# Ledger of designs, part 192: peptides against a protein of PDB entry 7RZF

Target 1, 358 residues: chain A of PDB entry 7RZF
Amino acid sequence: PFQEEHLKQLYKIVPIKDIRNLYVTFPIPDLQKYYKSNPGHYLGHLIGHEGPGSLLSELKSKGWVNTLVGGQKEGARGFMFFIINVDLTEEGLLHVEDIILHMFQYIQKLRAEGPQEWVFQECKDLNAVAFRFKDKERPRGYTSKIAGILHYYPLEEVLTAEYLLEEFRPDLIEMVLDKLRPENVRVAIVSKSFEGKTDRTEEWYGTQYKQEAIPDEVIKKWQNADLNGKFKLPTKNEFIPTNFEILPLEKEATPYPALIKDTAMSKLWFKQDDKFFLPKACLNFEFFSPFAYVDPLHCNMAYLYLELLKDSLNEYAYAAELAGLSYDLQNTIYGMYLSVKGYNDKQPILLKKIIEKM
Target 2, 358 residues: chain A of PDB entry 7RZF as posed
Amino acid sequence: PFQEEHLKQLYKIVPIKDIRNLYVTFPIPDLQKYYKSNPGHYLGHLIGHEGPGSLLSELKSKGWVNTLVGGQKEGARGFMFFIINVDLTEEGLLHVEDIILHMFQYIQKLRAEGPQEWVFQELKDLNAVAFRFKDKERPRGYTSKIAGILHYYPLEEVLTAEYLLEEFRPDLIEMVLDKLRPENVRVAIVSKSFEGKTDRTEEWYGTQYKQEAIPDEVIKKWQNADLNGKFKLPTKNEFIPTNFEILPLEKEATPYPALIKDTAMSKLWFKQDDKFFLPKANLNFEFFSPFAYVDPLHSNMAYLYLELLKDSLNEYAYAAELAGLSYDLQNTIYGMYLSVKGYNDKQPILLKKIIEKM

## One batch from the design tools (peptide; made by RFdiffusion4, then SolubleMPNN)

Design b2_p20_5_s1 (from b2_p20_5, 11 letters changed)
Fold by OpenDDE base, seed 5:
Structure b2_p20_5_s1 (fold): chain B 358 residues (1-358), chain A 20 residues (1-20)
Amino acid sequence: as target 1 above (358 residues)
Amino acid sequence: DQEIVRFFLELINEHKPRVG
């Protein structure tokens, strides 16, 4: 049990592996009874978002972090933790105080904007998609998981409780946000750079660590976190599928791709799914250019063009991934290759975004 | 104190939950 005396503490931990991580943790009430609203998931979705104006985007732009994860974790009975975990760069390890300041600036932005029902709806829709197309887990793992869940949920809801959001509860979102304060923080920094600078050893793992109180001046800096104008809420994810209709197998469905269009400028092959029967598609485009690989200059220009194109599309990459869409762009000896994969419903939207950037 | 460190060690050793 995390006692009040352990608040505002910093732990410097020596890892076995060469890793650099920061864990910013907050004790929160047990939210299990609120599974229908899941306020911790709402906050984890926003804090862990990777789009423009996100916490991660800003911290990456400074060269301080590589990855960020935010969310709730179960504790002992009666409490949970909200955790923000980042993978630190070497430079980021020197700026931990500033990284945490940015976390509190983002949290302050969430307070200022207030709970957004559209964000909740987006989480609900994403979870519904995940539930609907959940691969059948191995029976043993599934049974064990269900048995654990039965202790917490009504029998009729056990299968859906982890996925189905039903109630928008702004009051609970605000309640959790009120726990995400500097006075309630526990920080762990994991780095080999602390080797030989520790004074304690954990008994079970033999891990070397040092515990320090976070200075009151640092806590005060975090408490006075202003609104950073670089932080903004994400835009609505336009890639979330809503239509899952599976078209009937055509009578003339071929086991191989059939040429369905042949013109001077394009050939189109099509194969209907006759095996998986999922509302998914794979779109593959090969572009041919007579200038591809004609000389080293053209090769380099084609490479640079694709790198710039990929960079320009990064704003959509995370939203597409969340929605179960992906794209790939590659140079070929004849030109370029584009693939779009995932749920078919919103593939045209993603494809349009790609084309608009070309 | 050791319980808190163990908690962090468990977090480190747990595969990053893909918040997916």
Scores: peptide ipSAE 0.312, ipTM 0.806, DockQ to the pose 0.389
Fold by OpenDDE base, seed 1:
Structure b2_p20_5_s1 (fold): chain B 358 residues (1-358), chain A 20 residues (1-20)
Amino acid sequence: as target 1 above (358 residues)
Amino acid sequence: DQEIVRFFLELINEHKPRVG
């Protein structure tokens, strides 16, 4: 039972390593029984989203945060925590109150929009992909993990329960979201800047820290978090694979790439996968330009062009990554290199997006 | 509360799962 006395607390912690982190934590009910709907995963997906209109996008735009993670974590028996963790810049360390305000503004946006079934469906689809193509874990690690899961799930579901979402429960999403309030917050700031400013020592680790109550004025500011028009729900992830068909190995399949197209302007090599048998592909493109390396000016222009191109593609990078797609763009002495890797189903969509920005 | 600080320390020490 988190007594009210343990809420609205700020912990300033001195790390051993030179790290700057913020942890915003909320005690929540034990959600283990709701594994089929996993409302904490839904909220973690949105709060931890990195696309346009996300919490991270705004905090990065201000130069305050490098990375953000949102999600549920197991706590003491019968309780869980929802945690928003950010890596702070030096400037962000000075704006912790404002960072947390933005967190509550985003949470308020989620309340205003309400639970979205399509977002749940995306989470379900992403988890299904992750389950279907789960890399072979080391046997010992896998066994230990399964043994732990057996305490929480029926035997018939133990292999799938962590990955498969089955039930859209907007009521549970709202219930968890209702716990994400300033009056229910515990904050930790981790920075070497607190060295010599602490008054307590943790008994087990010897870590120096200071505990203080968050001022009521600050709590009220967070409680009155308005709807920030910069925050938006993510768009649908168009890169999530749905077709996992593996084409049969061709009779003439060679162990090396075969030249399948040869023209004055293009050469195409193809090799079918004969080892992994996954619905994945690697597309590699080398673009040649006689101007790419002709002089220092052209070289710098080609570099600048590629940097601008990368920046213009940032809006797709996270969605592609979530869907198990990646791309890479590099300057070469002859021009440009592009690679697209991952599940083959939606690679044409990503490739089209790249080409449209070129 | 020492327990809460330990909780945070455990969080700090948890290796972010390498998003492989």
Scores: peptide ipSAE 0.320, ipTM 0.799, DockQ to the pose 0.358
Fold by OpenDDE base, seed 2:
Structure b2_p20_5_s1 (fold): chain B 358 residues (1-358), chain A 20 residues (1-20)
Amino acid sequence: as target 1 above (358 residues)
Amino acid sequence: DQEIVRFFLELINEHKPRVG
């Protein structure tokens, strides 16, 4: 049991590597028995969300944080930790108190909105996708975001827990949220800027650190975190696949793309997958414009157009990525290239969103 | 106190998956 004396502590740690990190940690009960509901995963999904109105979006907008990870981790016997970890900018290192204030503002928003069954369902669906294709997908891409959450779980337990999301338990979500309070916080700031300003050395690693009590005034500021109107729950992720049917190989399937549509305005080539047998597709579009590269002005306009288009699509980028979808937009000498890749089920939705912004 | 610092050190040393 973490005694009260070990709470409300700040650790300034000198790293070996040139890194700037903030760890905001909360001791929580052992949630392993609740693997079917996994309230820590629910909260990690929301706190670690990267979409509009997210904690990360606000902290990035201020130039204080590059990345954010939220989730539960196994701790000492009978206890877990909920951890919010951020990569700090140089400016962010000067604003740690304000960053943590924003964390508590977001947590307060989660309390105010209450547990959302639709968010749990999205977590369940995402986990089902991840589990179903874990062994089929080469670990590189999808593993990075899941790995951020996975960093807190042994791989075996994550897989089992993810597969077993069956019960929506709002009571357990609220219970964990009640532990995410300033009075229950342990903070570590990791920066080389603390070199020569430490008074202790960790015996096993020889790491230099300073331990300080967080002032009661600072704790009170965090306790009085208001609802920041910039924080919003994410919108429903429209891109999560639900249909994983693999169509049978056509008898006349060609080893190369076949021209299936030929008009004055468009040509369409199609090749069925005969190798991977995944419910995935790759859509490639080449748009031709006689004006794209006619002169330097038009080239710059085409570039600017594409940058604006990309910016307008940023709201979908994270949700698409979570759902195993990606898009790419590039200028070409003839106009524009668009690629949409990933699970085929919701590709039409993403494509429609792209076209609506064009 | 040292156990808590060790806990943080373990967190630091755990390969952060580079969120691409």
Scores: peptide ipSAE 0.287, ipTM 0.776, DockQ to the pose 0.325
Fold by OpenDDE base, seed 4:
Structure b2_p20_5_s1 (fold): chain B 358 residues (1-358), chain A 20 residues (1-20)
Amino acid sequence: as target 1 above (358 residues)
Amino acid sequence: DQEIVRFFLELINEHKPRVG
């Protein structure tokens, strides 16, 4: 446990690479014994969410942050850290205090809403999907990983412990959330802009840094973080697959796409998966318009249309990605191309959302 | 102090914090 003297500290670190990062860290209890509920994952999912009303959405809207990751990390001595890491823009580097204020406003929103069982269920379902369809790891790497995990989990649970959520524990979520306070914060700012402004060198890496106490006024500002009306809990992810049925291969399955529908307005090709046997599909749509590229004006209008369409679909992009769905929209010289890929179960929902925005 | 900085450096080098 770091003593109180090590809390409320700011570290300005000079990187070797040209990166701008902010790390906001909180010491938390060792949560390994609670792996079945994994309250840190619950909080990481929400804090790291990229949908509308998320922390990242607000910070992006201000042009301060490019990416955000939230989650727990193991510590050295029977404690963990909760970490919020962001990639800073040049402008964001000037607004670190305000970025952290927004973090605490979002955390305050989580306190106000309380633990949500449906969010836990989504995390559980997402982890189950990830576990079920995890890529084949290299045997050596897999064995080494398992050997490491055996120190933390019962042998019978080692294979599943990282993925299986079993118990909704709102009390543990609240307990971790209670540790995410300004008085418990350690901040690192990583930027080349600190070059020549540091007074210390880390012994092992030779990294130049400066350590400063965070002013009490700044801590107090963060402690008084109010509810920001821009922050909202995510909506339910409607794209999470629940049906993983694989249809049997048809007797007349062709190795190439077969034309199964031919009309004046549409042609449909179909190929059943004969190789991977996954509950996934790839839907590709090519739309032909005689007006798409007739002149520069129509070309520009078609471009703008797709940009607006993409923008209108951005609210679904992250939820779809989390659920293992993706879409792509492109202009073609003849019109438009749409692709929907991933787990087949909820593809119709995503496709409907796309069509409704068209 | 050095241990904390080292911790951050390790985080920086690992690129993606594992959402565990």
Scores: peptide ipSAE 0.320, ipTM 0.804, DockQ to the pose 0.330

Design b2_p20_5_s2 (from b2_p20_5, 11 letters changed)
Fold by OpenDDE base, seed 5:
Structure b2_p20_5_s2 (fold): chain B 358 residues (1-358), chain A 20 residues (1-20)
Amino acid sequence: as target 1 above (358 residues)
Amino acid sequence: MQEEVRFFLELINEHTPRVG
């Protein structure tokens, strides 16, 4: 266990690469025995969420952070870490204290709302999908991985243990949240801006760093993190597939797309999957406009329209991605192209959202 | 103390895309 002397520390680290990262870390108990509930994954899912009202959304709106990852990591024997990692902008590097304040405000929001069974269920469903449709790994790598995890899981569960959530344990979620406190924090800031401002060298990598105690006043500021009204729990992910039925091959299935609808306003081609047999589809739409490329003005207007459309769809992008859906919008010389890909079950929902924004 | 920095360095290395 980290002694009090090892907590509330700030490390300023000089990277070899030109990167700006912030690591906010908390020592937590070993959660391995709780793999069926995986409270660290639950918290990582929420803290790392990218939707409206998320921590990342707010930090991006400030121009301080580009990306955010939250989750648990193995430590030494008998303990783990919960880590919040962000990619910092140049401006964000100047606002690290405020960024961490926002992290604690979000954590406080999670405490105030309490554990949500529906969020656990979404995590369970997402992980089940990921397991069921996991790509084939190289046998050698897979065998080595399995051999490694046999130390952690019963033989009967070794294949499923990393994916299948079985138990909602709000008590364990709260237990982990209780460890995510300013008094338990260890912070690392990684930036070339610390070059020439360090006083120590790490022996193994030769990395230059400085270690400082975080001032008690700063810790107190984080301890007094209020509820920021901008933070909200995510809405339910409507894109999570529930139907994985694979339709039988049609007797007349062609190896190429067949024209199944021909009208004055639309042509529709269809090809059934005869190769992969996955509950996935690719919807491709080509929209033709006589105005798309009439002149440079219309071309620029079409471009601007598409950029605005993309921006308006950002609220769905992350939820769709989590659910194994993607979309793409492109300008073409004839108009615009839309693609929707992934699990077929909820594609109509995503398509409807896109159309509603058009 | 050095072990602590090593921990962060390991984290950095994991998140740094291997420029292959």
Scores: peptide ipSAE 0.166, ipTM 0.756, DockQ to the pose 0.274
Fold by OpenDDE base, seed 3:
Structure b2_p20_5_s2 (fold): chain B 358 residues (1-358), chain A 20 residues (1-20)
Amino acid sequence: as target 1 above (358 residues)
Amino acid sequence: MQEEVRFFLELINEHTPRVG
């Protein structure tokens, strides 16, 4: 258990690589026994969310952070850590106190909204999909992993325990949220900018670092983190697949794409999957415009249009990705190319969203 | 103290994309 003397500490670390990272860490109780509810995963999903109103969205809008990861990590026996890790911009390195303030504002938003069963259900559904369609791992690595986790899970659950959520436990979510407080924080900033400004060397790696107590005034600022009206819970993920039916192979299935529609304005080719038998599809669209590449101006306009279109779709990109859907938009010499890939069930929804923005 | 820095170093090493 961390004593009070180990809390409210700031570590300035000099990396070997040119990286800028912030680690905001909280000691939490050992949650291993609560794997069926996995409150740390619930919180990691929300804190690490990339959609509108997320912590990352706000920090990116300020130009301070590139990426954000939130989640639990194993510690020593009897405790874990909750970690919020961000990749810092050069500007973000100057605003670490403010970044952490925004983290506590988001955490305060989560406290104010309380645990949401629908968010848990989405996590459950996403994990169930990930389990069901898990890729084959290398046997040696997989066996070693399973052998390791047999210490934590019943034998009958060892294959499912890391994936299958079974119990909504709002009490445990609140318990973890109660540990995510400024008085419990341990911060590490990783940057080459600390070179020559450190006073300690780590014995095992030879890493140069400085340890400082976080000033009480800074802790108080974080403790007084108000609700920031920019932070919102995610909307329901409409892209999570629910239908995994695989249609029988057609008797006349061709080994190559067959032309199934031919009109003055469109041609459609179709090929059924005859190899993988997954509830996935790949939709490819080529749009032709005589204006797309007629001159440099039109070419630049087509490029700008596509960049604006991509930007307008950013609100769906992360939710689609979480649900195992992806899209790609590219300029071509003839116009534009659109690809939609992943689970077929919700592809029409994503495609509709794309077309509505075009 | 050293164990704490080691913890962060381990984190850094895990999150560094393996440029394979």
Scores: peptide ipSAE 0.188, ipTM 0.762, DockQ to the pose 0.290; fails the geometry check
Fold by OpenDDE base, seed 2:
Structure b2_p20_5_s2 (fold): chain B 358 residues (1-358), chain A 20 residues (1-20)
Amino acid sequence: as target 1 above (358 residues)
Amino acid sequence: MQEEVRFFLELINEHTPRVG
C-alpha cells in the first residue's frame, strides 16, 4: 500500500522517444473481486469519453491534449491504479497544472451526478457485443491468456469474466471516485524538455528523472476544483446494436450486386453477405451534382461543404465508433461519396443523422 | 523510490502506440 510519503508526487521523466505524455495516477483498492460490476471500467468509460462535454473535448478545444485514456490497471499485490493518461501538445506541456485541474473538475462532475445505471447498461451492452463478435485469436496466444486469467476467475467464468458485466454497484463506483482525489495523486510528466534538468537515474532502464513533491498550494487548487459548466455526462448512445439476426441467404443470391431499384433520381444495388454471415452491412452512396466540379470555385465550395458537414457530424463519431459503426465522406468529381459500415441494426439511425446534417 | 519510476516506465512502454 502506498504510504502518504508516496502520494502527491510529481515525476519529470526524460523519454527515449520524442513523446509528451501526462500520467495522473491514483492508488485504488484491488477491484479484481468486483469484476462482475467492474466500477473501474465504468469510470474509465466516462473519464475516457470523447463526445461533447467530455474531458477530452474540453482539453482538445484548448489545444492542450490530443488523446486521453482513462482506466484501471493492475498494480502490485493487493492494490490497483486508476490512470488518466493524455498525449500532450507543446502548449499542453506548459499547462499541466490546469489540465489536472480540469481532470478534477470532471471527476467532481461525476460525483455530483452520481452513478448512472444507464451508463452501466451501455457498458454492459458494449462489452457483450465485443464478446459475442470477438475475433478469432491465435490458439497459442489465447491459451496463454486464458492460463494467465485462470488465477483471477473461476473456471466456469474465465471466458466471460473480462467482458460480461452483471451487477450495477453504485457503492463501488462511489468508493473508487473517493480515491480519485488530489491528496492521493501521483503524476508523471514525460518529455524530452526535461533533458539536463533531472537529478536521478533509474537503475534498470537508465531513464533520467526528477522527483518533486507537488506543492500544497497546487493540491489545494485541485481540491477546490469547482463544477465546470462545460463538462456534461454523455448522452445515451443510440447506435448500440440490439438486433443481431442474420437473415437466411436468398436462394437466388447473386455473387455480385443486383440492381433492385432504378429510377430517374436513384439506382440501388444490393448484395447479400454470402461469406461472413455477420450482422453487419456496408452502405455506399454516391451523390451526383452537375455543380460539384464545374469550376474551381464550385470545387472549393463542395470541399468546404464537406468539411463543414464532417465537423457537424463529430458529435456522433465517437458514439458510432464505440457501437461498431463508422462513416466516411469524400468529395468526388461528380459530387460526394458517403459510406456507412458496421452492425446493420442502427445504421438507419446514423444515416438519418447524416442526412439531417446535409 | 526506484520502484515508483519503474511503474511509470512500464506504463510508458505499454502505451507508446507502436506506430506500426
Scores: peptide ipSAE 0.175, ipTM 0.757, DockQ to the pose 0.296
Fold by OpenDDE base, seed 1:
Structure b2_p20_5_s2 (fold): chain B 358 residues (1-358), chain A 20 residues (1-20)
Amino acid sequence: as target 1 above (358 residues)
Amino acid sequence: MQEEVRFFLELINEHTPRVG
């Protein structure tokens, strides 16, 4: 059990590698028995979200953070940690207190909105998709993993327990949120900038570090975190597949793409999947423009256009990725290339969003 | 105290926590 003396601590750690990381950690109860509701996953999904109004979106907008991960981690027997980990910019390293303030503002937003069943349902659906279409793992690694988790789950559920959510438990979500408080925080900052400013050495790794108590004034600032109007819950993920129907292989299916449409303005090739039999598709578009590569100015304008287009699509990128969709946009010597890949069901939605931004 | 630092060092070395 973490005693009060172990809480509200700041660790300044000197890394071997040139990395800048912030770890904001909270001791939480052992949630293993609640795997069917997995409140830690629910919170990790929201805190780690990358869409508009997310914690990461705000921290990126300030130039302080590159990446953010939120989630639970196993601790010692009888407790876990909830961890928010960020990759810090050089500027972000100077604003750690403010970064953590924003974390608590986002957590406060989650408290104010309360548990959302629709968010749980999205997590459930995403995990079900991930389970159903899980890639083949190396047998040795998979068996070792399963053997390890047999201690935590009933034998009949051991294959599904890590993926399948069954129960919406708002009470457990609130319980975990109640542990995500400044008085329960343990912070580590990892940076080479602490070299020569440490007073301790870790025995096993020889890592230099400094431990200090977080000032009460800083804790109070975080405790008084207001509702920041920039933070919003995610919108519903429109890209989550719901139809997994695999169409029968056509009798005339060719091993190569067949030309199925030929017009003055377009050619269309099609190949049905005859190998994987997954509810996935790859849509590839080559757009031709006589102006794309005519001179350096047009080439640069085409490049700039594509970069602006990519930027305008960032709002969909994360939601699409979560749903197992991806897109790629590239300049070519003839114009532009677009690729849309993943589950076929919602590809038309993503494609429409891309075309609407073009 | 050293165990606490070790925890963070393990976190650093494990890279991206598997969002379970």
Scores: peptide ipSAE 0.162, ipTM 0.758, DockQ to the pose 0.370

